Peptides against a protein of PDB entry 4XPM. Designs and how they scored, part 115

Target 1, 160 residues: chain A of PDB entry 4XPM
Amino acid sequence: VMLHSKNVKGFLENTLKPYDLHSVDFKTSSLQSSMIITATNGGILSYATSNNDVPKNSINEINSVNNLKMMSLLIKDKWSEDENDTEEQHSNSCYPVEIDSFKTKIYTYEMEDLHTCVAQIPNSDLLLLFIAEGSFPYGLLVIKIERAMRELTDLFGYKL
Target 2, 67 residues: chain B of PDB entry 4XPM
Amino acid sequence: DIKGTIAFDTHGNVIESTGVGSQRIEDIGDLSKVTLDAEGFAQVQGDSLLVHLYKRNDITLAVYTSA

## One batch from the design tools (peptide; made by RFdiffusion4, then SolubleMPNN)

Design b2_p19_7_s3
Fold by OpenDDE base, seed 2:
Structure b2_p19_7_s3 (fold): chain B 160 residues (1-160), chain C 67 residues (1-67), chain A 19 residues (1-19)
Amino acid sequence: as target 1 above (160 residues)
Amino acid sequence: as target 2 above (67 residues)
Amino acid sequence: MLTREELEQLHNEILKEIL
């Protein structure tokens, strides 16, 4: 059973929640954005953003959405390049992972002052993309996106 | 008495850091090279702080204590 | 002094509630 768009949206919204390690004094900010985009064109299929205090259809909202579109495209392009570059796949910014016998890769990309992480949903034409502030550690971001992908099994094998 | 922590992955990227650990991210390079015992533990004396290491599931936790 | 058990416990907490 495929996830409905509303379900995906809700899931992405949940991924925005900050990480709070209770055993020690460590807490992150919320993710700035969480997105599912197409691997082909970087088109946004679903997204959630933590900056929800902007009025609907305002100039600020439009700019925010436009920024997301731009970032998604840029990250998709970088991802595509890396997927065709053996050297980049062996860099410290690439995490090969296996989920239910499916192999995929998690990439970390610094986009200006933001920390981003992107991964192809296994055997699909979709990418999961997390955008966080620069203070969000990459190691945690990688684990977070891996855990998120494990919850998106309905999208495994999805082809456009 | 824990003075701070650093958790990092096999790529040397930070997972979490607290206290003095947040000021010692550069230690990850050296800590990643420390030989752990069969159970995944090690201790490294660094300046005035003792670093307790434990690695499991590709995550290394370093805990800084005064003793 | 930090015991091994305490260290293990702290480590175990890291992977909790990431999502």
Scores: peptide ipSAE 0.773, ipTM 0.958, DockQ to the pose 0.699
Fold by OpenDDE base, seed 4:
Structure b2_p19_7_s3 (fold): chain B 160 residues (1-160), chain C 67 residues (1-67), chain A 19 residues (1-19)
Amino acid sequence: as target 1 above (160 residues)
Amino acid sequence: as target 2 above (67 residues)
Amino acid sequence: MLTREELEQLHNEILKEIL
């Protein structure tokens, strides 16, 4: 079953849920945002945000969307730069991973006070992007995005 | 009697931390260098706490206890 | 006393709560 726009949106919304480790007293905040963007231009194809209290069509909503657009573009640019930089690919901010025989990389980026991670969906022109608060551990964020990518097999090989 | 925990990956990045572990993130550098036994276990005596280490699937868990 | 089994169990719980 191929993922439709509605299904993708719903999936991204589900990724926002906080991590709650019951064995010990550890619980994260929800992700601030979860997005699928183009690797070419950083354009947002689908997104979810934990801040849904803004009235529709309000100025605040427009500003929020514009902020996401800016973030996506900045992260795409950094990602593109790192994909052409051997040194950056060997830093602690880069996690090479393999999913179903497809190789990809997960990058972590500090964006102001936010913790972000981005990964190219295998063999596609798409990037999956998570934005979290600064208290969200990078190690956990990486695992989270890897697991999320494994659920997006319908998007593997997607070309624009 | 667990006083805290730290879980971290092979890059030294935190996965989770609780209790005293949240205040000892700097320990990761040293803990990552501890020699583990064949089963992936080790114990390191700290100042007042015993650190129990277990590594599997590239995730190291450190549990701080009194003994 | 924290046993190896308990430590393994705690470790196993880490990934269970992630997507």
Scores: peptide ipSAE 0.773, ipTM 0.958, DockQ to the pose 0.765
Fold by OpenDDE base, seed 3:
Structure b2_p19_7_s3 (fold): chain B 160 residues (1-160), chain C 67 residues (1-67), chain A 19 residues (1-19)
Amino acid sequence: as target 1 above (160 residues)
Amino acid sequence: as target 2 above (67 residues)
Amino acid sequence: MLTREELEQLHNEILKEIL
């Protein structure tokens, strides 16, 4: 079964759930947002947010969406720069990974007080983007987004 | 007798931290340099606490105990 | 005392239920 818009959004919503280690007293907050955006212009194709307290179609929701649009564009720009910078690709903020013989990179970016992680879905024009609070550890965020990408094989090779 | 934990990756980024480990994130730099035995274990005497190290699959776990 | 087995178990729990 191929992913369609509703299925993708549902998947992204599921990625928001907090991490609870159980064996020790460690539990994260939920992700602030989980997004699939275009690598070309940072346009949002699908997204989920943990803030469900804002009434739909309210001015606050619009502002929130606009903020996500801004963040996605900024992160896409930074990602684009790094993809064209050999030194940045070898920095501590870049994690090369291989999924089913496809190579991609996971980048971590500090955006204001938020912790973000972005990765190109293998061989696609799409980026997966996680935005979390500053208390969310980067090491865990990287593992989380890698696991998420492994579940998005239907989007591998997707071209706009 | 666990006082806290830190788990971190090969980049030195935190995966999880608890207890006293949450207050000792700066230890990662030194802990990452500790020589592990053939099975991936080590013990390091820290500041009043014993640190038990175990690394597998690029994840290092540090557990802080009193002894 | 923390045994090696306990360390291994704690380590094994880290990657569980991330998603």
Scores: peptide ipSAE 0.771, ipTM 0.958, DockQ to the pose 0.662
Fold by OpenDDE base, seed 5:
Structure b2_p19_7_s3 (fold): chain B 160 residues (1-160), chain C 67 residues (1-67), chain A 19 residues (1-19)
Amino acid sequence: as target 1 above (160 residues)
Amino acid sequence: as target 2 above (67 residues)
Amino acid sequence: MLTREELEQLHNEILKEIL
C-alpha cells in the first residue's frame, strides 16, 4: 500500500530539519533536498526542498527544479552501476543495512560541492535520496537516511 | 575541560565534530585502531591533549581534554 | 577529569535527535 502523496511529501519535508546536538556545540544546516525517485528511470515521485527566497514560478525556481531532476538522474545512474559492481558494493561508500529482515544498501556520493546519500527502499522500485551541503558529515547523513527508511515501511515492496 | 569532540562510524566517516576535534579529523585513522577495554573505553595521550574514547553500537566518540 | 559516565551520556545524546 502506497502512502498518499501529501503524506509522503510532508514526511520528506520533516526530514529537511537540521540536526542539533545540544550536549555540545554542533548543529548542521537543513538538508537541501529530500526525494523519493524511481530506481528505473530516476523520475521524481515526491520531493521537498529547503525554503529559500526564490519566488514561485520564477526562473530561479525553474532552474532549481531542473537541477534537482538532473541530480536525481545522475545519482540513479551511479547507483545502478554500483548495484552491478561487486567492488563498489564493498567500498567505503557503501553501507549494507537490514531493516525488518529486509536487506538494502546505503551509498554516499559527492556531487560537486554537495554531499548526497541514496538507498533503495527495501524490496521496492524506489530510492530515497538526501542532498546536503558539503559541511554535512557523511556519517550523520547515513544514519539520518536509515532512520528515515525505517519510517517508510508502507513503501516496502512497492513495485511500479 | 572538554576542548573538542569527534564522533565517527565504522567506515571512518564523521558523525559530528566540535572544537579542536573539527581540526583533527585526520586522527580518526589512528583512533579507529585503538584497542578498547571490555566496556568499550580507552584513553590515548596525544600531543598536548588527552583523548577519551567510547564505542557503542558501531559509533566511536572521541573527547579531547587537557587532562 | 572526564568520567566514563559523562562519556556514556555524551554518546547517548548523539542518536536522540536524528529525525
Scores: peptide ipSAE 0.772, ipTM 0.958, DockQ to the pose 0.713

Design b2_p19_7_s4
Fold by OpenDDE base, seed 4:
Structure b2_p19_7_s4 (fold): chain B 160 residues (1-160), chain C 67 residues (1-67), chain A 19 residues (1-19)
Amino acid sequence: as target 1 above (160 residues)
Amino acid sequence: as target 2 above (67 residues)
Amino acid sequence: PLTREELAALHDKILEEIL
């Protein structure tokens, strides 16, 4: 089974959904954005955003997309830097994980008042990127992105 | 009775928090240093509340109770 | 009083919802 562009978009949209626990009285906001970007350039291949109130093909939409492009590039640059920094890889902001025998890392980055996490899709040139409000706990964000990556097996090994 | 909860990972990052736990995130630093018994349990007296700790699968749950 | 069993059960329920 191959993930088509539409399927990827739909997948990312589904990742936006918040947690709403019943065992304890805890719920989160929706993710602000969910993206698949290139590890080389930080270019956005696909994205979803919880802000659906912006008219299509409007100046506001363009500005919103440009903001996402900026954030993706910044996070990609930080990720790339950390991948070459032993100290950063052993910080509390780095989570080594293994998915189906593939090793990857999840990084958490605070951007202004936002909580973000990024992870290289195993053995690929792609990064999965979540952007959430500051109220979204990092520990849960990490769990969320790990579980999401487990559903992207079709992209494992994807090279540009 | 439960007054609040904090669940946190091995990095000390919050997974969930409720009640008084949401106002005591700073407790994670000390709670993470508590020695758990062989079954993964511990109790810590903090402030006027008792903290019940249980760790399994690298996730620690702290439950705050009055006693 | 919160028993060990109740504490462990709550832990498990949380895990079930987030994983």
Scores: peptide ipSAE 0.806, ipTM 0.957, DockQ to the pose 0.931; fails the geometry check
Fold by OpenDDE base, seed 2:
Structure b2_p19_7_s4 (fold): chain B 160 residues (1-160), chain C 67 residues (1-67), chain A 19 residues (1-19)
Amino acid sequence: as target 1 above (160 residues)
Amino acid sequence: as target 2 above (67 residues)
Amino acid sequence: PLTREELAALHDKILEEIL
């Protein structure tokens, strides 16, 4: 059963929540944004952002969406290049993972002062993309996106 | 007695950091090269702090103490 | 001083929270 757009949106919103550990005195900020984009064009299929303090249909909202579009396109391009680059696939910025016998890769990309990670949803034409502040550690970001992908089994194998 | 912590993965990327650990992220390079015993433990004497290391499930925890 | 048991326990607690 395919996830409905509303369900996907809600899922992405839930991924925004920060870590707040009690074993050690450590907490993160919320993710800046969480997105599902196409691997082909970097088009945004669904997104959530923690910056909800923007009036709807305002110029600021339009600009924020445009910014997300730009970031998604840039990251898609980086991902596409890396998928065709053996050296990049063996760098510390690439995490090969296996989910339910499906293989995929998680890439980390620094975009200015932001920390991002992206992963192809297994066997699909879709990418899951997290954008966080620079204070969000990459190791934890990778763990977060891996765990999130495990909840998107309905999208495994999705082709455009 | 704990002055800080750093947890990091096999890529040397931080998972969490606290206290003085947050200011010593550069230590990961050296800490990742430390030989652990059969149980996954090691201790490394730093400048003014003792670093306690434990690795399991590909995650290394470094705890900084005064002694 | 920090014991091995305490260190291992802390490691495991962190794992439980992040995984």
Scores: peptide ipSAE 0.806, ipTM 0.957, DockQ to the pose 0.928
Fold by OpenDDE base, seed 5:
Structure b2_p19_7_s4 (fold): chain B 160 residues (1-160), chain C 67 residues (1-67), chain A 19 residues (1-19)
Amino acid sequence: as target 1 above (160 residues)
Amino acid sequence: as target 2 above (67 residues)
Amino acid sequence: PLTREELAALHDKILEEIL
């Protein structure tokens, strides 16, 4: 069943939740943002953002709609370039993954002091994008987005 | 007597870190080159700490102890 | 001293929480 806008929004909100491990004394902050954007022009189809106890900055506020639009566009552009660059696809910033026989790639990108990762929803025109604080380790961020991607099977093969 | 931990993936990126491990992220470069035995274990002597390594499912765990 | 069993168990516990 195709996900409705409200269902997608709720899904993205759930992805914001932090890790809080019990086996070891390790926990993360919540994701700052989680988005589904178009691979064609970086347009935001749905997004969720967390409340941060960080002073607001009118120019650099990460949770502002305008900043989200800017970041989504920049990351989409970088992703598009890398998808056309064999060398970049073999760098340590690219994680080839397979979900239910569908192949996709997860890319990690540093945006100023933020850690981001993006992945094309398998065989679709959509990208899933996570934005986290710099303290959120990349290896865990990749695992997080892969697990989230496995829950979006209804969007596999979605074309605009 | 665990002093800290680092878990990292095959790309050398951190998954989690605790204790002294959080201050030794640069060790991953050398730890990733250590030859593991058939069961996935190894030990590496550090400056003042012993590093215990175990890898399974493409995730390496490094545990720092005094001995 | 940390045994192999304890090390492997800790590894598995971490994985269970993050995967």
Scores: peptide ipSAE 0.806, ipTM 0.957, DockQ to the pose 0.930
Fold by OpenDDE base, seed 3:
Structure b2_p19_7_s4 (fold): chain B 160 residues (1-160), chain C 67 residues (1-67), chain A 19 residues (1-19)
Amino acid sequence: as target 1 above (160 residues)
Amino acid sequence: as target 2 above (67 residues)
Amino acid sequence: PLTREELAALHDKILEEIL
């Protein structure tokens, strides 16, 4: 099924869902935000947020969107730097992964009190970006974004 | 009885933590260095708790018990 | 006492929930 804008947003909304384990007494918060952004400029193509208490068209909504834009740009810049830095690619903050013969990398970044994770959609000009609370462990966040990315095969190879 | 757990990946990052494990995230550094047997198991005596280790699929589970 | 089987089983259960 071809992913359209509406479908992508719905997908991102689904990624917000928290983990709630029953094997052990462990649960996470929902992701704060989930985004697909351009690798070139950090522009937001689609996004979802767990904060639904903000009135539409309010100044608070505008501020929240602006905040997302700022975070996406900062993370994109850091990602771009790391993609050009061999040492950073070998750090514990970088997870090389392979999805259907496509190689990509998952990076974890601390953003103030937030835990973030970003990965280039294989062979594309797009990045998938998760923003979570600081209580969301990085190891699990990496697993989450890898699994999510495996569902975005329609975007593999997408070029702007 | 299980007092807590920590699951962590090969990068030393937490996957999950419960109970006393949530308060002992710093143990990962030492736990990751423990030599596991051929089946992927080990036990480490801590300060007051016994840590049971099992690694498979690049995920290590540490379970804290009183004995 | 926690047996090896129980430990391995718990590991597997966690994996099933997170992967």
Scores: peptide ipSAE 0.806, ipTM 0.957, DockQ to the pose 0.932; fails the geometry check

Design b2_p19_8_s1 (from b2_p19_8, 7 letters changed)
Fold by OpenDDE base, seed 4:
Structure b2_p19_8_s1 (fold): chain B 160 residues (1-160), chain C 67 residues (1-67), chain A 19 residues (1-19)
Amino acid sequence: as target 1 above (160 residues)
Amino acid sequence: as target 2 above (67 residues)
Amino acid sequence: SKELDEFIKEGLDAIKEKF
């Protein structure tokens, strides 16, 4: 299986869009970031951010990327710990899901003032990670990432 | 697997809907009549989806699942 | 938004635990 960088980048950019409930006067903010990272080391394979006001090659851009790297690593570590902890897998922060007969788990983590959720792409060495503002409901994040995972079937079973 | 959700108040007003739930707003009439257990839960079999109900403080959450 | 977040989360968790 080949990881198509351009297609993945475009996909992640689309995931940034707000969750619009339509039937009610409520719409979330855009995601701050959306990433595909390695489950082994938390390395970022692809990412998208809503912050586009930072000039390229600027110090601020570098700092922003570094922040994403740190967030990725921290969440990967938490995820890894939870995957080895039966109690955490049964907590209210873990949502087992099944996509096309493939099982995975969605975890929600509060990181500073941000709401995050992460899930292993089924049978792969990859994680999908969403980072949103604290105003983004966890419940909607979970639904959002589950739906997004269904669009990544090409990455199911991807091994490093 | 969650297919969608609906949250509604005692007047049947939608306060939240996602996924399949957004297309099932008319279910509120029937769901509002379902008798809940002492813990505020109920399970109702729909046409194709299973509906899980949770009520707290006059707000009812309906979660649609395949099973 | 905070109230909605709390309600959705609690409800989903409660349902997950119950069923």
Scores: peptide ipSAE 0.418, ipTM 0.470, DockQ to the pose 0.188; fails the geometry check
Fold by OpenDDE base, seed 3:
Structure b2_p19_8_s1 (fold): chain B 160 residues (1-160), chain C 67 residues (1-67), chain A 19 residues (1-19)
Amino acid sequence: as target 1 above (160 residues)
Amino acid sequence: as target 2 above (67 residues)
Amino acid sequence: SKELDEFIKEGLDAIKEKF
């Protein structure tokens, strides 16, 4: 299996929509960011952001990317810790799911005033990460990321 | 499609709202009077939106949809 | 509230199934 950057980028852009992958009718805030990161180092393989009103190659863009790098690393670290913590895996912040006989877990994390949600793409070295405003309910994020994960079957089993 | 939500308690206090629900807090007064079925569900036709109600453990969730 | 978020998720699923 090979990671196709362009296809993933387009997918992530679609996940920015408030709730439905193909609808913006929910009238809630869109996701701030959507990313595919490595489970090993938290490195960003692909990302999309709602705030695209930033000039390319500007200092603001650089700062934005750096912020995403920091967030991805922090969330990866939390995820890694929870994956090795039985108690955390049974908390109300962990949602075991099964997609086409593949098992994974969805985690929700409060990051400052942001609501985040992360899940390992089944049997892969990749994590799907959503970042939203605090007004975005975790329950909706979980539903959203689960549905999104079902569209990433081509990445199941992807190893770095 | 879901347009918004409101979660409220038995006293009609809003606990959380999203989407159009944030603009419909005043609906709680009417929604709280709706009789639910044995499973805790109900549907109420609002102004151009359909409201789906679910109550469990004294918390009511109202989900606004176009249909 | 984690409990509320869980309730919302469950409620949405329940509503989806009911209606």
Scores: peptide ipSAE 0.461, ipTM 0.518, DockQ to the pose 0.209
Fold by OpenDDE base, seed 5:
Formats: C-alpha cells, structure tokens, sequence
Structure b2_p19_8_s1 (fold): chain B 160 residues (1-160), chain C 67 residues (1-67), chain A 19 residues (1-19)
C-alpha cells in the first residue's frame, strides 16, 4: 500500500468540501486550505486550496503560495512548542484522541481572522493542517480533522 | 417551536449553531455546568427562552424554544 | 458529515419526546 502524490492531493481536495447538515439549517464554507506538512521543518508535502482560479505564475498566486508557506511554518512552530509544554497540552485548545490504538493530539489555533487546527499523523513525522474562515466552528473543525485522520492509515508511522 | 440550536463539545467549542443559538454562544459556559439526568437530559429556564439539553458521546445539543 | 447529522436528528427527536 502506497499513497502517490496525486492520491494525497486528491484526498486533501476532498477535505475542502463544506459541512452541510439537513437535520438543521446549517452549512459551512469550504475550507480555505488543507495541507500535509513535515513536523520537523514545516515544509509542505501536499496542499489543496479553495477557489484557486488565480492565473498560474501570477503575482497573486505567488503571494497566495507564500502566505500558505508562512502559515505552515508558524503553525508548525507553535505545535512544536505546545508538544513540549504540559500546560498547553491540558488547555481547551488541545484534544487528545486515539485512532486504531494510536494516540495523537489535535490543536486549534487562531491565525489572524482564520480558524486552524493541526494534528500529528499517528507515529509519523507528518502533520495534517486545516485552515478555515473565522465562521467555521472549532468544534466542527476538530471533528472534521479527526475523521480525515482516520482515512490516512497509510501514513501512520511514516518517518522522514 | 424551535427558535435555534447549539451543539458543542466537552471543551466548550461550537460544533453547529442555528437561529437564536448563533447569537447565544456565550451561553455555553453556563450550559456546560448544568447537571443532566440519568438519560442525558436537562431543561434550563433562560431570560426569555427555554433551553432543552441532550448529551450523548461527549456532544451536547441545546435547543432553544419559547416554551 | 452523515454521522453528525444523524446525531443532531436523534437529539432533536429525543428532546421532542422528553419534553
């Protein structure tokens, strides 16, 4: 079993889809971005963004990609700090979860006006990162990333 | 009739909100402290609205009604 | 998405029955 780059990209693109409930009148926006990054350097291995109709190689596209790289690095750094801080691990911004007997943590972070959450793929050197608009509830964002994590078993234990 | 809803997790973070619930996110702090019965239900009298609570599997659903 | 929607529906029905 191997995840090809195209398969990972397609998976991340699928995570962008909004939540649309029918039991109540509730619908979210699409995720702004979805990424898999390295836990060591915050390097982006794969990513997907919503409404990327910006012409390729344009200044706007370059700025968008650069912004994504910046956010990835900032979130990685904060995640690294929190993983070495017992107090932060017991805050309401940290969700300990268990998937198939593997333990990991989901962190929520406010980035300017955006809502983000990040989680280490179990026993791996990889992080899954969701970036959403400020209107996207944190509790739902956590549920979303947990469900997505459960579908990435092929990456469990991945070491750089 | 239902005037709105809030669903929230054990960390007090919103999962979904509708109607008047979207304007009462601050209620979560108090609602999370309410003692539920053995079946996971509670009823809280608000200022002008009645709040019905149901909790199962670490998710609490609050339903706002006029009566 | 389906799981959450089902939970919300279950809760709404349960509350209607309880109260």
Amino acid sequence: as target 1 above (160 residues)
Amino acid sequence: as target 2 above (67 residues)
Amino acid sequence: SKELDEFIKEGLDAIKEKF
Scores: peptide ipSAE 0.727, ipTM 0.949, DockQ to the pose 0.914
Fold by OpenDDE base, seed 1:
Structure b2_p19_8_s1 (fold): chain B 160 residues (1-160), chain C 67 residues (1-67), chain A 19 residues (1-19)
Amino acid sequence: as target 1 above (160 residues)
Amino acid sequence: as target 2 above (67 residues)
Amino acid sequence: SKELDEFIKEGLDAIKEKF
């Protein structure tokens, strides 16, 4: 399986869009960040951020990327710990799901004042990671990431 | 393992749906007739899936699972 | 509404705990 950087980047950018409940007058904020990272080391393979007005190669961009790297590593570590903890896998912060007969788990994590959601792309060495404001309901994050993963079937089973 | 969800109101209007739930909107009619326990829960056997119901404040969440 | 969205969150958790 080959990763297509442009396609993945575009996909992640699309995931940034607010979650819009059609039957009610409610729309979330945009995601702050969306990333595909390695499950092994938390390395960022691709990412998108809602604030794209930062000039490329600027100090601000570098700081933003560094923050993302830190967040991805921390979340990966928590994810790894939870994957080895049966109790955490049965907590309300873990959502087992099945996509086209592929099983995975969605985890929600409070990171400072941010709401994060992470899921292993089924049978892969990759994690999909959403970072949102604290006002973004976890339940909707779970729904959002589950739906997003359904569009990543080409990455199912991807091994590093 | 969750295969889909449907959230609906007392009028049967879909508020949210995911997975197989998006394809089973017609189930709302039957699900709305299910008697819930005192805590607002119920389990209903669907065609091939088990449906877990939770209702509070006139909103019902149905979660479809294999078991 | 935000209340409805929080319900969805709550319901997912509640069902997980109940069943």
Scores: peptide ipSAE 0.441, ipTM 0.525, DockQ to the pose 0.239; fails the geometry check

